# Peptides against a protein of PDB entry 3B8E, part 67

Target 1, 230 residues: chain A of PDB entry 3B8E
Amino acid sequence: PFLIFIIANIPLPLGTVTILCIDLGTDMVPAISLAYEQAESDIMKRQPRNPKTDKLVNEQLISMAYGQIGMIQALGGFFTYFVILAENGFLPIHLLGLRVNWDDRWINDVEDSYGQQWTYEQRKIVEFTCHTPFFVTIVVVQWADLVICKTRRNSVFQQGMKNKILIFGLFEETALAAFLSYCPGMGVALRMYPLKPTWWFCAFPYSLLIFVYDEVRKLIIRRRPGGWVE

## One batch from the design tools (peptide; aimed at target 1 V110)

Design b1_p30_4_s1 (made by RFdiffusion4, then SolubleMPNN; from b1_p30_4, 13 letters changed)
Fold by OpenDDE base, seed 1:
Structure b1_p30_4_s1 (fold): chain B 230 residues (1-230), chain A 30 residues (1-30)
Amino acid sequence: as target 1 above (230 residues)
Amino acid sequence: SKEELLKKIAELIKEKKYEEALKLLEELKK
């Protein structure tokens, strides 16, 4: 997902610490998915599994599905990134190849899409302004991931939301996002500047997209058992 | 080192030790 920044040579919206925090948060999804897979199998009255072979296959399938969802999640992050930069005068097309000049502290006249010149300090501020919304976008999309990972084949509408562990996971992730976004020192240490409350809602369309994607995926699995998307 | 601090912060966050993580994050302030 982050390969786009390397390929397009655009300014980076995430620091090392932020990336580490995202990685830690994303590990919850496959863990919860694996925990509930057995419960789903029990409900479906499936035949007993071979604990060794079936576990490995399921872990691989979950990893692949998470990778696909991760791509959609990344699109949500990129959307937020481009919106913020566009609001500050940098249209997406103008960002292509700009990183070299963007990161050069001795260039203080980098022009935006409207001809305004930006100092190095100003550019770094707007770059770091992207960190918090980008991270929050990831977290909000992960809410959808946590919900959909409760089941592998059944619809979320069939399985329902009445699970204490799932609710706790959602709470924990939200609390972590709030901590990283608003606690003292986060702006400097993580380069995560104060976040407007409206940015929490920026990811909602993508969360919906994740739900739609997962429901379609599960529909395909139900219609074609044993498919590669399982 | 800075890298070691980042790793420790990640571990603390994973363990839900947010107060300790915050303390280490303050060391990264410039």
Scores: peptide ipSAE 0.000, ipTM 0.186, DockQ to the pose 0.016
OpenDDE base, seeds 2, 3, 4, 5: peptide ipSAE 0.000, 0.000, 0.000, 0.000; ipTM 0.191, 0.183, 0.189, 0.189; seed 4 fails the geometry check

Design b1_p30_4_s2 (made by RFdiffusion4, then SolubleMPNN; from b1_p30_4, 14 letters changed)
Fold by OpenDDE base, seed 4:
Structure b1_p30_4_s2 (fold): chain B 230 residues (1-230), chain A 30 residues (1-30)
Amino acid sequence: as target 1 above (230 residues)
Amino acid sequence: SKEELLKKIKELIEEKKFEEALELLEELKK
């Protein structure tokens, strides 16, 4: 997903710390899914026919599903990024190819989509203003990822939320997001400026999309036992 | 003035007072 920034040559929406936090969060999803595979199997009274091959197949399916969900997650982050930049005068089309000039400290007259000139410092503020909302968007989308990963076949509504590991993961990510977004000094230390509460809601449509996607996927799996997506 | 606000934002950035700079930036949008 981060290759898109290089390919599109757009300003970077994330700092290194936020990238690392996202990476950590994304790694939890497969772990949770694998941990609950056994629990779901126990509930379904379905013994794996071949524990070794079935585990490998399940790992591959989780990886594939995660890849698809990860794309939706990235889209959510990028959407938030583009919204913020657009609100600051930089339309998405204008951002294409702008990175070179954006990052050049000697260019103090970079024009936005409305002809307003931005100094290097002003551009960097806007760039850093995107970091927190982008990160928060990813975290909120990851909530959905974590919730859907607790089950492979059963609906989230059927199995409920009685998962201590999942709840802990959600709490950890939320606490981290809150800490990074609202703790004094984080703007200086991590270039993550305080976030308006409204930006938390920007991710909800994408979280909903992930839930719908996963429920549809699970529905297909339930209706076509033995299909490629189990 | 918008220019004065921009100047102040620049000063705050140079001082690494990013939170205050953001507040002023929000005022500039109004």
Scores: peptide ipSAE 0.013, ipTM 0.359, DockQ to the pose 0.046
OpenDDE base, seeds 1, 2, 3, 5: peptide ipSAE 0.000, 0.000, 0.000, 0.011; ipTM 0.185, 0.176, 0.182, 0.278

Design b1_p30_4_s3 (made by RFdiffusion4, then SolubleMPNN; from b1_p30_4, 15 letters changed)
Fold by OpenDDE base, seed 4:
Structure b1_p30_4_s3 (fold): chain B 230 residues (1-230), chain A 30 residues (1-30)
Amino acid sequence: as target 1 above (230 residues)
Amino acid sequence: SLEELLKEIAELIKEKRFEEALKLLKELEE
């Protein structure tokens, strides 16, 4: 999904730390799914499985499903990125190919979509302003991702929210996001400028979309056992 | 591992040990 930065040659919305945090969130998905798989199997009275082979199969299924959900996640992040830049005068179409000039410190007159000239420093500030909202968007979307990963077949409503690992994952992501967004000095130290609280809600539609997607997927699985959608 | 480091940071945040968490984050950024 992040190939867009290379293909479209647009300014980067994320710093190194935020990318690493996303990676952590991504790794949490399989962990939660695998941790809760046994409980789901017990509840569903599933037949005994080969722990070795079925673990691999389950990991593959998780990876495949997450890959699709990951596209929605990426869309959410990029949406936030483009909104922030648009609010600062850079429309999405104008950003295409702009990175070369954007990152050139010797160019101090890069024009936005409205003809306003931006110095290098101003551009970097805007770029870094995107980091926090983008990251928070990803975290909020990952909430849904983490929640849906607790089960493979059952609805979230059917299974409940008793997975300690899931709760820990949600807490970890949220706490980290809050820390990076609001702790003094983050703007300078990690290029994470303060976030308006309203931005926490901007990602909710995408989280909901992921949730709905997964519920529909699980519904299909329940109605059509053995389907490829599992 | 990177994941372990991030988990440690998260735990520090949970414990409200923000200065230590910040230190680790800075080290990660460098």
Scores: peptide ipSAE 0.005, ipTM 0.241, DockQ to the pose 0.015
OpenDDE base, seeds 1, 2, 3, 5: peptide ipSAE 0.000, 0.000, 0.000, 0.000; ipTM 0.211, 0.208, 0.216, 0.207

Design b1_p30_4_s4 (made by RFdiffusion4, then SolubleMPNN; from b1_p30_4, 15 letters changed)
Fold by OpenDDE base, seed 5:
Structure b1_p30_4_s4 (fold): chain B 230 residues (1-230), chain A 30 residues (1-30)
Amino acid sequence: as target 1 above (230 residues)
Amino acid sequence: SKEEALKKIKELIKEKKFEEALELAKKLEE
């Protein structure tokens, strides 16, 4: 999902540490899904599954579903990234192929979309300004991911939110996002500058999109069992 | 405080006062 910056050769939206933090958070999705799959089966009045034989298959199915959701998640993050850069004079089309010059310390006259020249340091400040909003966007979208991972086939509305592990995951990611966004020194240590609280809400449309996507996916699975997206 | 400085950096960036933002950032890195 984060390969867009490599493919498009655009400035980096996130640092390595923040990417790692996201990855750690996303690992909860398979864990929660596997833990509560039996509970979902019970709700469906299905025969108990054998965890030893079905584990690998379940992990693969969850991974596939998450891969698609991860793409939507990435789009949300990158949208935020492009908005911020556009507000600073770099339109999306201008960013294509710009990374080489962007990351070159010896080039201090990189032009934005309006002909303004940017020093290396100025560019890096703008880049780092994108880190926090991008990360927060991803975390907010991951709220939806964590919620939907509680069920494999059933609607979230059918199974409800009574999952302490899920709630813990939501809290953990939110707390981490708040810590990284607002803790003193994070701008220097992680190149994450403070974020206005209003930016937390900017990701909600993407979170909603994930919910809609997953509900549609699950609906398809219920109607057509045995699909590759199950 | 470092927090106040970071907030100020963010404000300066929004105002496109990049030189001032850079100066504050450098001070934080000392």
Scores: peptide ipSAE 0.006, ipTM 0.237, DockQ to the pose 0.030
OpenDDE base, seeds 1, 2, 3, 4: peptide ipSAE 0.000, 0.000, 0.000, 0.000; ipTM 0.188, 0.176, 0.237, 0.241; seeds 3, 4 fail the geometry check

Design b1_p30_5 (made by RFdiffusion4)
Pose (drawn by RFdiffusion4):
Structure b1_p30_5 (pose): chain A 230 residues (1-230), chain P 30 residues (1-30)
Amino acid sequence: as target 1 above (230 residues)
Amino acid sequence: SVDLDELTFEERLELTLERFRKTLEKLREE
């Protein structure tokens, strides 16, 4: 968000005070939950994991979580950003502009008068909104992530999907997300009431592609064991 | 300007389409 927020002055899609509410507020229990996820093979069958080569974090990881999924997620929340404006004052070709606040009303876009009314408001579309829908969209994509990372080489199919903990926390996350999105009050120091019917499902089209994606690779990694690029 | 907070969802869609059409017409005229 902040990166694009510079390349094209298209208003702060994700908020800072909003970031400190996902890794340190939302994905919390899920990250923990992952730990309770059980085995994946006869482990005591493999040579000790050498320390110099086989690391914990590496390209294999970063490339598949920063350069792959981290992106597909990115669109999803970024896409919702537009819908959050679109059904309010969409600028899929417009937008791209510095939105000052000492002016008050004097400007707008796409047949409007947004000002002191819709200036305290002009932002209420990202503050109380957009950030929120983007926020929720992130959570929404985090579902399939917290299931495609549940396994490392087996389809969630022929593999236990019985992580009682994760499941009951995948909700304890998705729910908090709502309570943090409708919390009558603290919503001030935070975001606002989204349109439950859709101001949620926006990223939903995406969470899928995620689950659908890596699910194939795993099954790709298999059918071809020695594997290639995968 | 039309206050969108007072409009239903369907009415907002209609308004968006109208505004979109008008924008297209302005672009064609240009």

Design b1_p30_5_s1 (made by RFdiffusion4, then SolubleMPNN; from b1_p30_5, 14 letters changed)
Fold by OpenDDE base, seed 1:
Structure b1_p30_5_s1 (fold): chain B 230 residues (1-230), chain A 30 residues (1-30)
Amino acid sequence: as target 1 above (230 residues)
Amino acid sequence: PVDLSKLTLEERKELLKKRLEELLKKLEEE
């Protein structure tokens, strides 16, 4: 997300607080999940496999899976961002290169795609309105990950301790998202304005996409002889 | 600014067309 902000020179899609919340919440769950899986794989030697090569392959597969899921989460966040800005008059194409004028507090007549003029304060409200939905989108998409983990038979994600940690992490993230979205004063204190309930639904297509993606991935792996699907 | 979320897709398209026409007219005058 930050790379796109730099390259495209768009208004900031994620604030510092939102990034911190993602790092502490959403990134912690995968890391803990990976750590527990490594520990369990060391204990549960089911087959006489070369433990060094199989461990490395599993770590790479897990890392790739989480990386891909993270990319889809980012896409979902950006989708929500673009929808919110478009509903406020800023079409995606118009956002390209707009950052310089957007962030200039002395320019109070920045035009949107419809020719409407926006004050600095109005622009910042819209910008900050995107931060919370971006985070919420990530959290909602992670719910799909939990469902995927439960539906996989004997998959890396089905370890009982891992599921408990994931459930706890998702609960923490959801509670944090609700707190940041609806607690009074969060707009002023953290620049996270209250989220309209409708924005939660913007994430659902991407949750479905992750589900479909995972099923397709599993199908591809199953069709290949010697696939890493246990 | 107008709350565009309350407008239909067709109304939004019409506003965009109007804006485009205004921009084209401005370019022709330059």
Scores: peptide ipSAE 0.129, ipTM 0.765, DockQ to the pose 0.153
OpenDDE base, seeds 2, 3, 4, 5: peptide ipSAE 0.000, 0.019, 0.027, 0.017; ipTM 0.131, 0.360, 0.357, 0.385; seeds 3, 4 fail the geometry check

Design b1_p30_5_s2 (made by RFdiffusion4, then SolubleMPNN; from b1_p30_5, 18 letters changed)
Fold by OpenDDE base, seed 1:
Structure b1_p30_5_s2 (fold): chain B 230 residues (1-230), chain A 30 residues (1-30)
Amino acid sequence: as target 1 above (230 residues)
Amino acid sequence: PVDYSKLSLEERKKLLKERLEKLKEELEKL
């Protein structure tokens, strides 16, 4: 996300506080993923291999898969960002290169795509309005990620939601999202303005995409047992 | 600020077309 901000010179999609919250919250997903992969590896009958090499390969594969999921999460976040800005009159194309004027406090007549002028204060409000929904989008997409982390080989439909650790993780992230979105004073203290309920739904297509991605991946693995791509 | 989410897609397109025409007129004056 930060790379796109630098390259495209768009208004800041994520604040420092939001980034910090994402970093702290997202650490749980890789940890759960690794824990379940180790558990599956211990249960599955595999041919004897070098345990050090196999563990390293599995950790790398999990890391790569998480990286891809992270890219999908970022896409979801940016989608939400662009929707919010478009609803406020700033179409995606208009945002390109706008950062310099956007961040200038002395320019109070920045025009949106419709020719409406925006003061610095108004622009900052809409910018900060994007931070919370971006974070929430990440959390909602992570719901799917946490569910798929339960197993690397079996379909989500083959593995029930019986693991209390995953359920706890879902509640923890959701509670954090709710706290940051709706707790009084968060707009002033953290620059995270209250979230419209409709913004939660912006992430759902991407959550579905994560499920589809994982199911396709697992299907490939099942069709090619013993393949390197696990 | 205007909440454009309350406007239909067609209304938004109309406003964008109007803005485009204004920009063309301004360009012609340069």
Scores: peptide ipSAE 0.140, ipTM 0.773, DockQ to the pose 0.159
OpenDDE base, seeds 2, 3, 4, 5: peptide ipSAE 0.066, 0.082, 0.025, 0.030; ipTM 0.724, 0.737, 0.596, 0.649

Design b1_p30_5_s3 (made by RFdiffusion4, then SolubleMPNN; from b1_p30_5, 18 letters changed)
Fold by OpenDDE base, seed 2:
Structure b1_p30_5_s3 (fold): chain B 230 residues (1-230), chain A 30 residues (1-30)
Amino acid sequence: as target 1 above (230 residues)
Amino acid sequence: PVDYSKLTLEERKELLEKRLKELEKKKELE
């Protein structure tokens, strides 16, 4: 999902720590999806399908849904990244191909879109300012995944324990996000500078997008039973 | 560095127009 920074040669939107944290967070989505399918299978009293074929189809569907959610999460993070950089004078178009000069510590006169020169240190500060919001965006988007979990009426009661594990995982991730965002020394230790509270809201449109995506997915499934979007 | 988040859209536009003129002049000299 982060291939865009490699292709576009933009300044790195995510640090290694944030990438690892996102990877850990995204691993919850397959668990959620599996929990849903089990709940739906239990509720739908579907005639015993061929267990081997059904498992393969389910794994493919889960993988696809996970991939799509992951892409939406990444897009949300990149949106936040571009907003922050634009507010600091770097318009999205200007960022294209800028990475080479951005990462060069000997170039202290990298110009923004307005002709303002940025030292290497200043550039790294704004880059690291993007890392935390990107991670927080992923966390907030994952809240939408939890809401999607709850909106499946029949799954909530039957998935009580699995839902608890999911909720606890999301709380842990949120607590981690808060810790990384606001604890002293995280900027130095993890290259994650403190996040202004306003940046938490930048993720909300993408949380809504995931919600809409899931509703559209559900609609497609209802209209085309056995479709690849399950 | 200037925090452009505090600038109005009009102010940002003016700065971009100024920068564009500078770049055009530079291009004419090359």
Scores: peptide ipSAE 0.027, ipTM 0.586, DockQ to the pose 0.142
OpenDDE base, seeds 1, 3, 4, 5: peptide ipSAE 0.025, 0.023, 0.025, 0.026; ipTM 0.548, 0.554, 0.552, 0.557; seeds 1, 4, 5 fail the geometry check

Design b1_p30_5_s4 (made by RFdiffusion4, then SolubleMPNN; from b1_p30_5, 14 letters changed)
Fold by OpenDDE base, seed 4:
Formats: C-alpha cells, sequence, structure tokens
Structure b1_p30_5_s4 (fold): chain B 230 residues (1-230), chain A 30 residues (1-30)
C-alpha cells in the first residue's frame, strides 16, 4: 500500500494506525499458520522424505501463497478505495499525481474528474472516508483466507487447533474493524469515519478471487504432483 | 458533480459548504 501511494502519488488510502493493524494482523496469521503447520507436521509424524528440504519447501510454499494472497488483499483494498473516490467524483486516472495538490491546505479548488472543486477540508473528509472501508475490505478478504485454509486439508478436525487460533485472530481483527468503524470519536481520533454496512460486501468479489486462486493452485498441484507449487 | 467554473466565488463557497454539510450528514448517517 505504501509503495503504491509513493509511486502513484495518490491520496493516502490508509491511516498509519490502520496500516499498523493490517501489518500486525497480516504478519501474525502467517506466523501462526507456519508454527502450527510445523507442529502438525511433527504431530502427524509424516516422515519427511528429506526433513530439511521438505520443511524448507513447505515454508517457501506457504510464504509464497501468503504473499500472493496478501497482494490480492491489497488489490481488494485499493479497489474499495478507488470505488469510494470515484463515487465522490475522483476517477482513478485523475488521482494519479494528485497527492501534492490534495495535501496542500492552501489549495481549496482541487477539481475532481467532473470539474467540481473541492476544499482542503472536503478532500480530507473523502480521504478519511476511504480508510475504514479499506481496512474492512482487508478483514473481509482475510475471512476468505480462513475458509481456504479449512478447505485445503480434508480433515477440518485435524486442523482444529490451527483453525481455532486463526479463527480467533480473525475475530479479533473483525472486532477491531467494527470498533474502528462504529465507535464514536474514531473519525476524529483515528481519521476513520463510520462505514455503511454495505461496504462490508465490497470485498466479496476479492474473496471470491482468492477462492478461485486457491482452487486453481490446488488444481495445479493435483495435476502436477511434486511440483514447486505444493 | 457541478461545474464550478461557471459560478462566482461566493456561489462556489456556498455550494462547497452545502456539499460539505451533506458529506458530514452522510458520514453521520453511515
Amino acid sequence: as target 1 above (230 residues)
Amino acid sequence: PVDLSKLTLEERKELLEKRLKELLEKLKLE
């Protein structure tokens, strides 16, 4: 998200606190997943064909899968951001390079894609309106990750502990998202304005995309047993 | 979207204030 912000010079899609929450959540879930996958591998006493190589391959595969899922999550967040700004008159193309003028408090006549002028205060309200939906989008997309993780291993029962911790992490993120979205004063304190419940559904296409991605990955693994994607 | 280029500065200000109020109300209702 930060790289796109810097490269594209677009209005900031996420607040610092929100980014920190995402980073903490996004780092914690893979770490927990890795820790439990190691523990499950140890518990299942699957004789690793080559313990060092198989462990490294699994760790790399998990890391790549989570990295790719993370990119899809970011894309989902940015999609929500662009939708909100477009609904407010700022088309994505118009946002490119707009950051300099957008953040200039002395410019009160920044034009949108339709020629409407926006004051600094109005622009900041719209900017901050994007923060909450972006964060919520990430959280909703993470729900899809949970479902994918459950569907990967045929035995939902064997992954009980891993799934419980993952579910707990997602509940914490969801509770945090709800708190940040609907608690009075969050707009002033954290620059996260309240969110219509409908915005929770904006992430669903990306959740579906992650599902499709995972199914395609699984299909590739099934068709190419022993491939690097396993 | 309103083309503010055709409005006077005062009319633009009024329109912007109105829009700001509407946005704040929307945020309050959301």
Scores: peptide ipSAE 0.023, ipTM 0.413, DockQ to the pose 0.039
OpenDDE base, seeds 1, 2, 3, 5: peptide ipSAE 0.017, 0.005, 0.005, 0.011; ipTM 0.387, 0.189, 0.185, 0.307; seeds 1, 2 fail the geometry check

Design b1_p30_6 (made by RFdiffusion4)
Pose (drawn by RFdiffusion4):
Structure b1_p30_6 (pose): chain A 230 residues (1-230), chain P 30 residues (1-30)
Amino acid sequence: as target 1 above (230 residues)
Amino acid sequence: SSFFTIAFIFLSIAFVLAVIAVVFFVVFLF
């Protein structure tokens, strides 16, 4: 968000005070939950994991979580950003502009008068909004992530999907997300009431592609054991 | 009104693409 927020002055899609509410507020219990996820094979069958080569975090990981999924997620919440403006003052070709606040009203876009009324408001579309829908969209994509990372080589199919803990926290996350999105009050120091019917399902189209994606690779990694690029 | 129509088009495209991806995934399973 902030990267694009510079390349094309298209208003702060994700908020800072909003970031400190996902890794430190949303994905919390899920990250913990992952730990309770059980085995994946006869483990005591493998040579001790060397320490110099086989690391914990590496390309294999980063590339598949920063340069792959991290992206597909990115669109999703970025896509919702537009819909959150679109059904309000969509600038899919417009937008791209510094939105000052000492001016008050004097400007707008796409047949409007947004000002002191829609200036305190002109932002109420990202503050109380956009950030929020983006926020939720991120949680919404985090579902399939917290299930495609549940396993490392087995389809969630022929593999246990019985992580009682994760499940009951995958909701304890998705729910908090709503309570943090409709919390009558603290919504001030935070975001605002989204349109439940849709101001949620926006990233939903995406969470799928995620689950659908890596699910194939795993099954790709298999059908071809020695594996290639995968 | 045009902006709304565009929004709906983008939503439809997103959904259609998701469905297509699922179909391909199902086909792959079978």

Design b1_p30_6_s1 (made by RFdiffusion4, then SolubleMPNN; from b1_p30_6, 22 letters changed)
Fold by OpenDDE base, seed 1:
Structure b1_p30_6_s1 (fold): chain B 230 residues (1-230), chain A 30 residues (1-30)
Amino acid sequence: as target 1 above (230 residues)
Amino acid sequence: EKLKELLKKLLEEAIELAKKALEEFKRFLE
C-alpha cells in the first residue's frame, strides 16, 4: 500500500499506526497458531531435507507469501479505499497525483470529481476514514490466509479445522480489529475512525478468491508433483 | 453510489472470471 502511495501520488491509504496494529496485533497470535497445526498425512513419507541443497524456505514459498497472495490482499484493500473515496466524491482517476495538494494544509479548496471544494480538515477526515476499513479488509483476508497456510499440499477439507489455537487466533484478530475500529477514542489515538459494519463484507469476495486459488494450487501440486507451482 | 455499484460489479465479474479460469485449468489437468 505504501509503495502505491508513493508511486501514484495518491492520498495515504493505510496509516503507519494501522500497519503497526496489523504487524504486532492481528498477525502475531495467528502466526503462532500455525506452530501447533497437525502435520500433513504424508509428512513422514517424505525424504529428509538435504541441508546443503534444500532451502528451509524456498523461493516459491516466498513468492506465494509476499507476491501472489500479498497482491490479492493489496487489491482488496485498494478496492475498499477507492470505494470510500468515491462515495466522498473522489473518483480513482482524480486521485492520481492529488497527494501534493491533498497534504498541503494551506490549500483549502481542493476540488473533488464533482467540483466540490474540500478543506484540509475535511480531506484528512476522509483519509483517516479509509484507514480503518482498509485495516479491516486486511484482517478479513487474513482469515483465508491463515486457513490456507495450515497445509502445504493437503486441501483444507482434508486437513480439517481441529487446531483450537488457530480458531482462537481467528477470534483474537477479529476481536482486536473490532476493538480498534469501534472503541471510543481510537479516532484520536490511532486515527482509526469507526466504520459501518457493512464494510466488513467488502473483503469477503477477496477472502473467498484467495481460498479458492489456494485450493486449486494445492490440487495442481497433488496431481503434478514437482511442478513449478510447488 | 453509482461508482460504488460499478466497482462492486467489476469485482464480482473479476471473481467470476477467476473462478471460471480456475475451473478450466482444473479440467485441463484432468
Scores: peptide ipSAE 0.000, ipTM 0.189, DockQ to the pose 0.264
OpenDDE base, seeds 2, 3, 4, 5: peptide ipSAE 0.000, 0.000, 0.000, 0.000; ipTM 0.232, 0.211, 0.186, 0.212; seed 4 fails the geometry check

Design b1_p30_6_s2 (made by RFdiffusion4, then SolubleMPNN; from b1_p30_6, 22 letters changed)
Fold by OpenDDE base, seed 4:
Structure b1_p30_6_s2 (fold): chain B 230 residues (1-230), chain A 30 residues (1-30)
Amino acid sequence: as target 1 above (230 residues)
Amino acid sequence: SEVKELAEKLLQEAIEKAKKALEEYKKFLE
């Protein structure tokens, strides 16, 4: 999100503190959960043909999957960001290159896509209104990510959710999101204004997409053992 | 053990990425 902020010169979609919360607060727990994850039943039962090669392949596959999931997460966050700004009169195309004027406190007549003028204060309110939903969107997408990371071949329904650390991670992320979203003073301290409950559901299509993607991937792996998708 | 090692590696990479991002942001604010 920060890179897009710089490259596209759009208003900042997510505060740095929230980025840190994602990277250090939310992403760490999944990584730890993987360390304590029980080996997938199909992995444990399968003898490696070449332990060194298979290890390398597995690492590459995991890295690729995480890269893809990360892109989907980012897209989900930006989707939420653009939806909120569009609801406030700023269409995505209009946001491109707007940062300079957006962040200039001396410009109080920045026009939205419909010709409405926005003061600096009003713009900052809208900006800060975007931060919380963006963060929450990432958290909600991470729910799906955490669940699918447990398995490579087996469906979530087949493998189940027995990892207590994973479950704890889900609750921790959700609790953190709730805290940052609804705790008084977060709007001032973290530039995260309170979130309407409806925005929690904005990420669900992306979570569903991740689930569908992963289940399809796993299905392909099961139907074509030794394929390129494995 | 291999999964654990990978997880630790990914965690470390995430931490380093976060630190780098923070430093870049600080520079941006200056």
Scores: peptide ipSAE 0.018, ipTM 0.292, DockQ to the pose 0.014
OpenDDE base, seeds 1, 2, 3, 5: peptide ipSAE 0.012, 0.016, 0.009, 0.013; ipTM 0.277, 0.292, 0.251, 0.278; seeds 1, 2, 3 fail the geometry check

Design b1_p30_6_s3 (made by RFdiffusion4, then SolubleMPNN; from b1_p30_6, 22 letters changed)
Fold by OpenDDE base, seed 1:
Structure b1_p30_6_s3 (fold): chain B 230 residues (1-230), chain A 30 residues (1-30)
Amino acid sequence: as target 1 above (230 residues)
Amino acid sequence: SEKQKLLKELLEKALELAKEALKKYEEFLR
């Protein structure tokens, strides 16, 4: 997200504090959950395979999966960001290169895509309004990711949601997202303004896409064991 | 400047796709 911000010179979609909350708050419990599931799967599947080669392949597959998931999460967040800005009169095309004028407190006549002038204060309110739904979008997408990661080779439908650690992780992420979104003072402390409950549903299509993508990937792996998708 | 133009075009296409997806989703929720 931060790299796209620098490259595109758009208004900041996610604050530094919000990024820290994502990295430290939302990613830790899921990562721990996945580590425990991997340990359990490795304990149960310990037929004496060559431990060096299988470990390296698994680490590479996990790394690639996390990288792909992270990209989809970022896309979901940016989608939400662009939707909010578009609803406020700033089309994505207009946002490109706008950062310099956007961040200048002395420019109070920045025009949106429809010719409406925005004061610095108004622009910052809109910017900070984007931080919360971006964060929430990431959390909702992570729900799908956690459910998907539970099953490396089996469909989600076969293994079910029996992992207590996974359920706890989902609850923690959701509780954190709700706290940051609705607790008084978060707008001042974290630059996260309250979010309308309807915005929680904006991430659902992306969660579904991730779910479908992973199920299709798993289906391909099951039909063609040893293919490039492994 | 060329990279920014390409990024602009990509973002425009992504936004258009996103708007269409959102519209379909809203229609589905109705």
Scores: peptide ipSAE 0.008, ipTM 0.267, DockQ to the pose 0.063
OpenDDE base, seeds 2, 3, 4, 5: peptide ipSAE 0.007, 0.000, 0.000, 0.000; ipTM 0.275, 0.211, 0.209, 0.222; seed 2 fails the geometry check

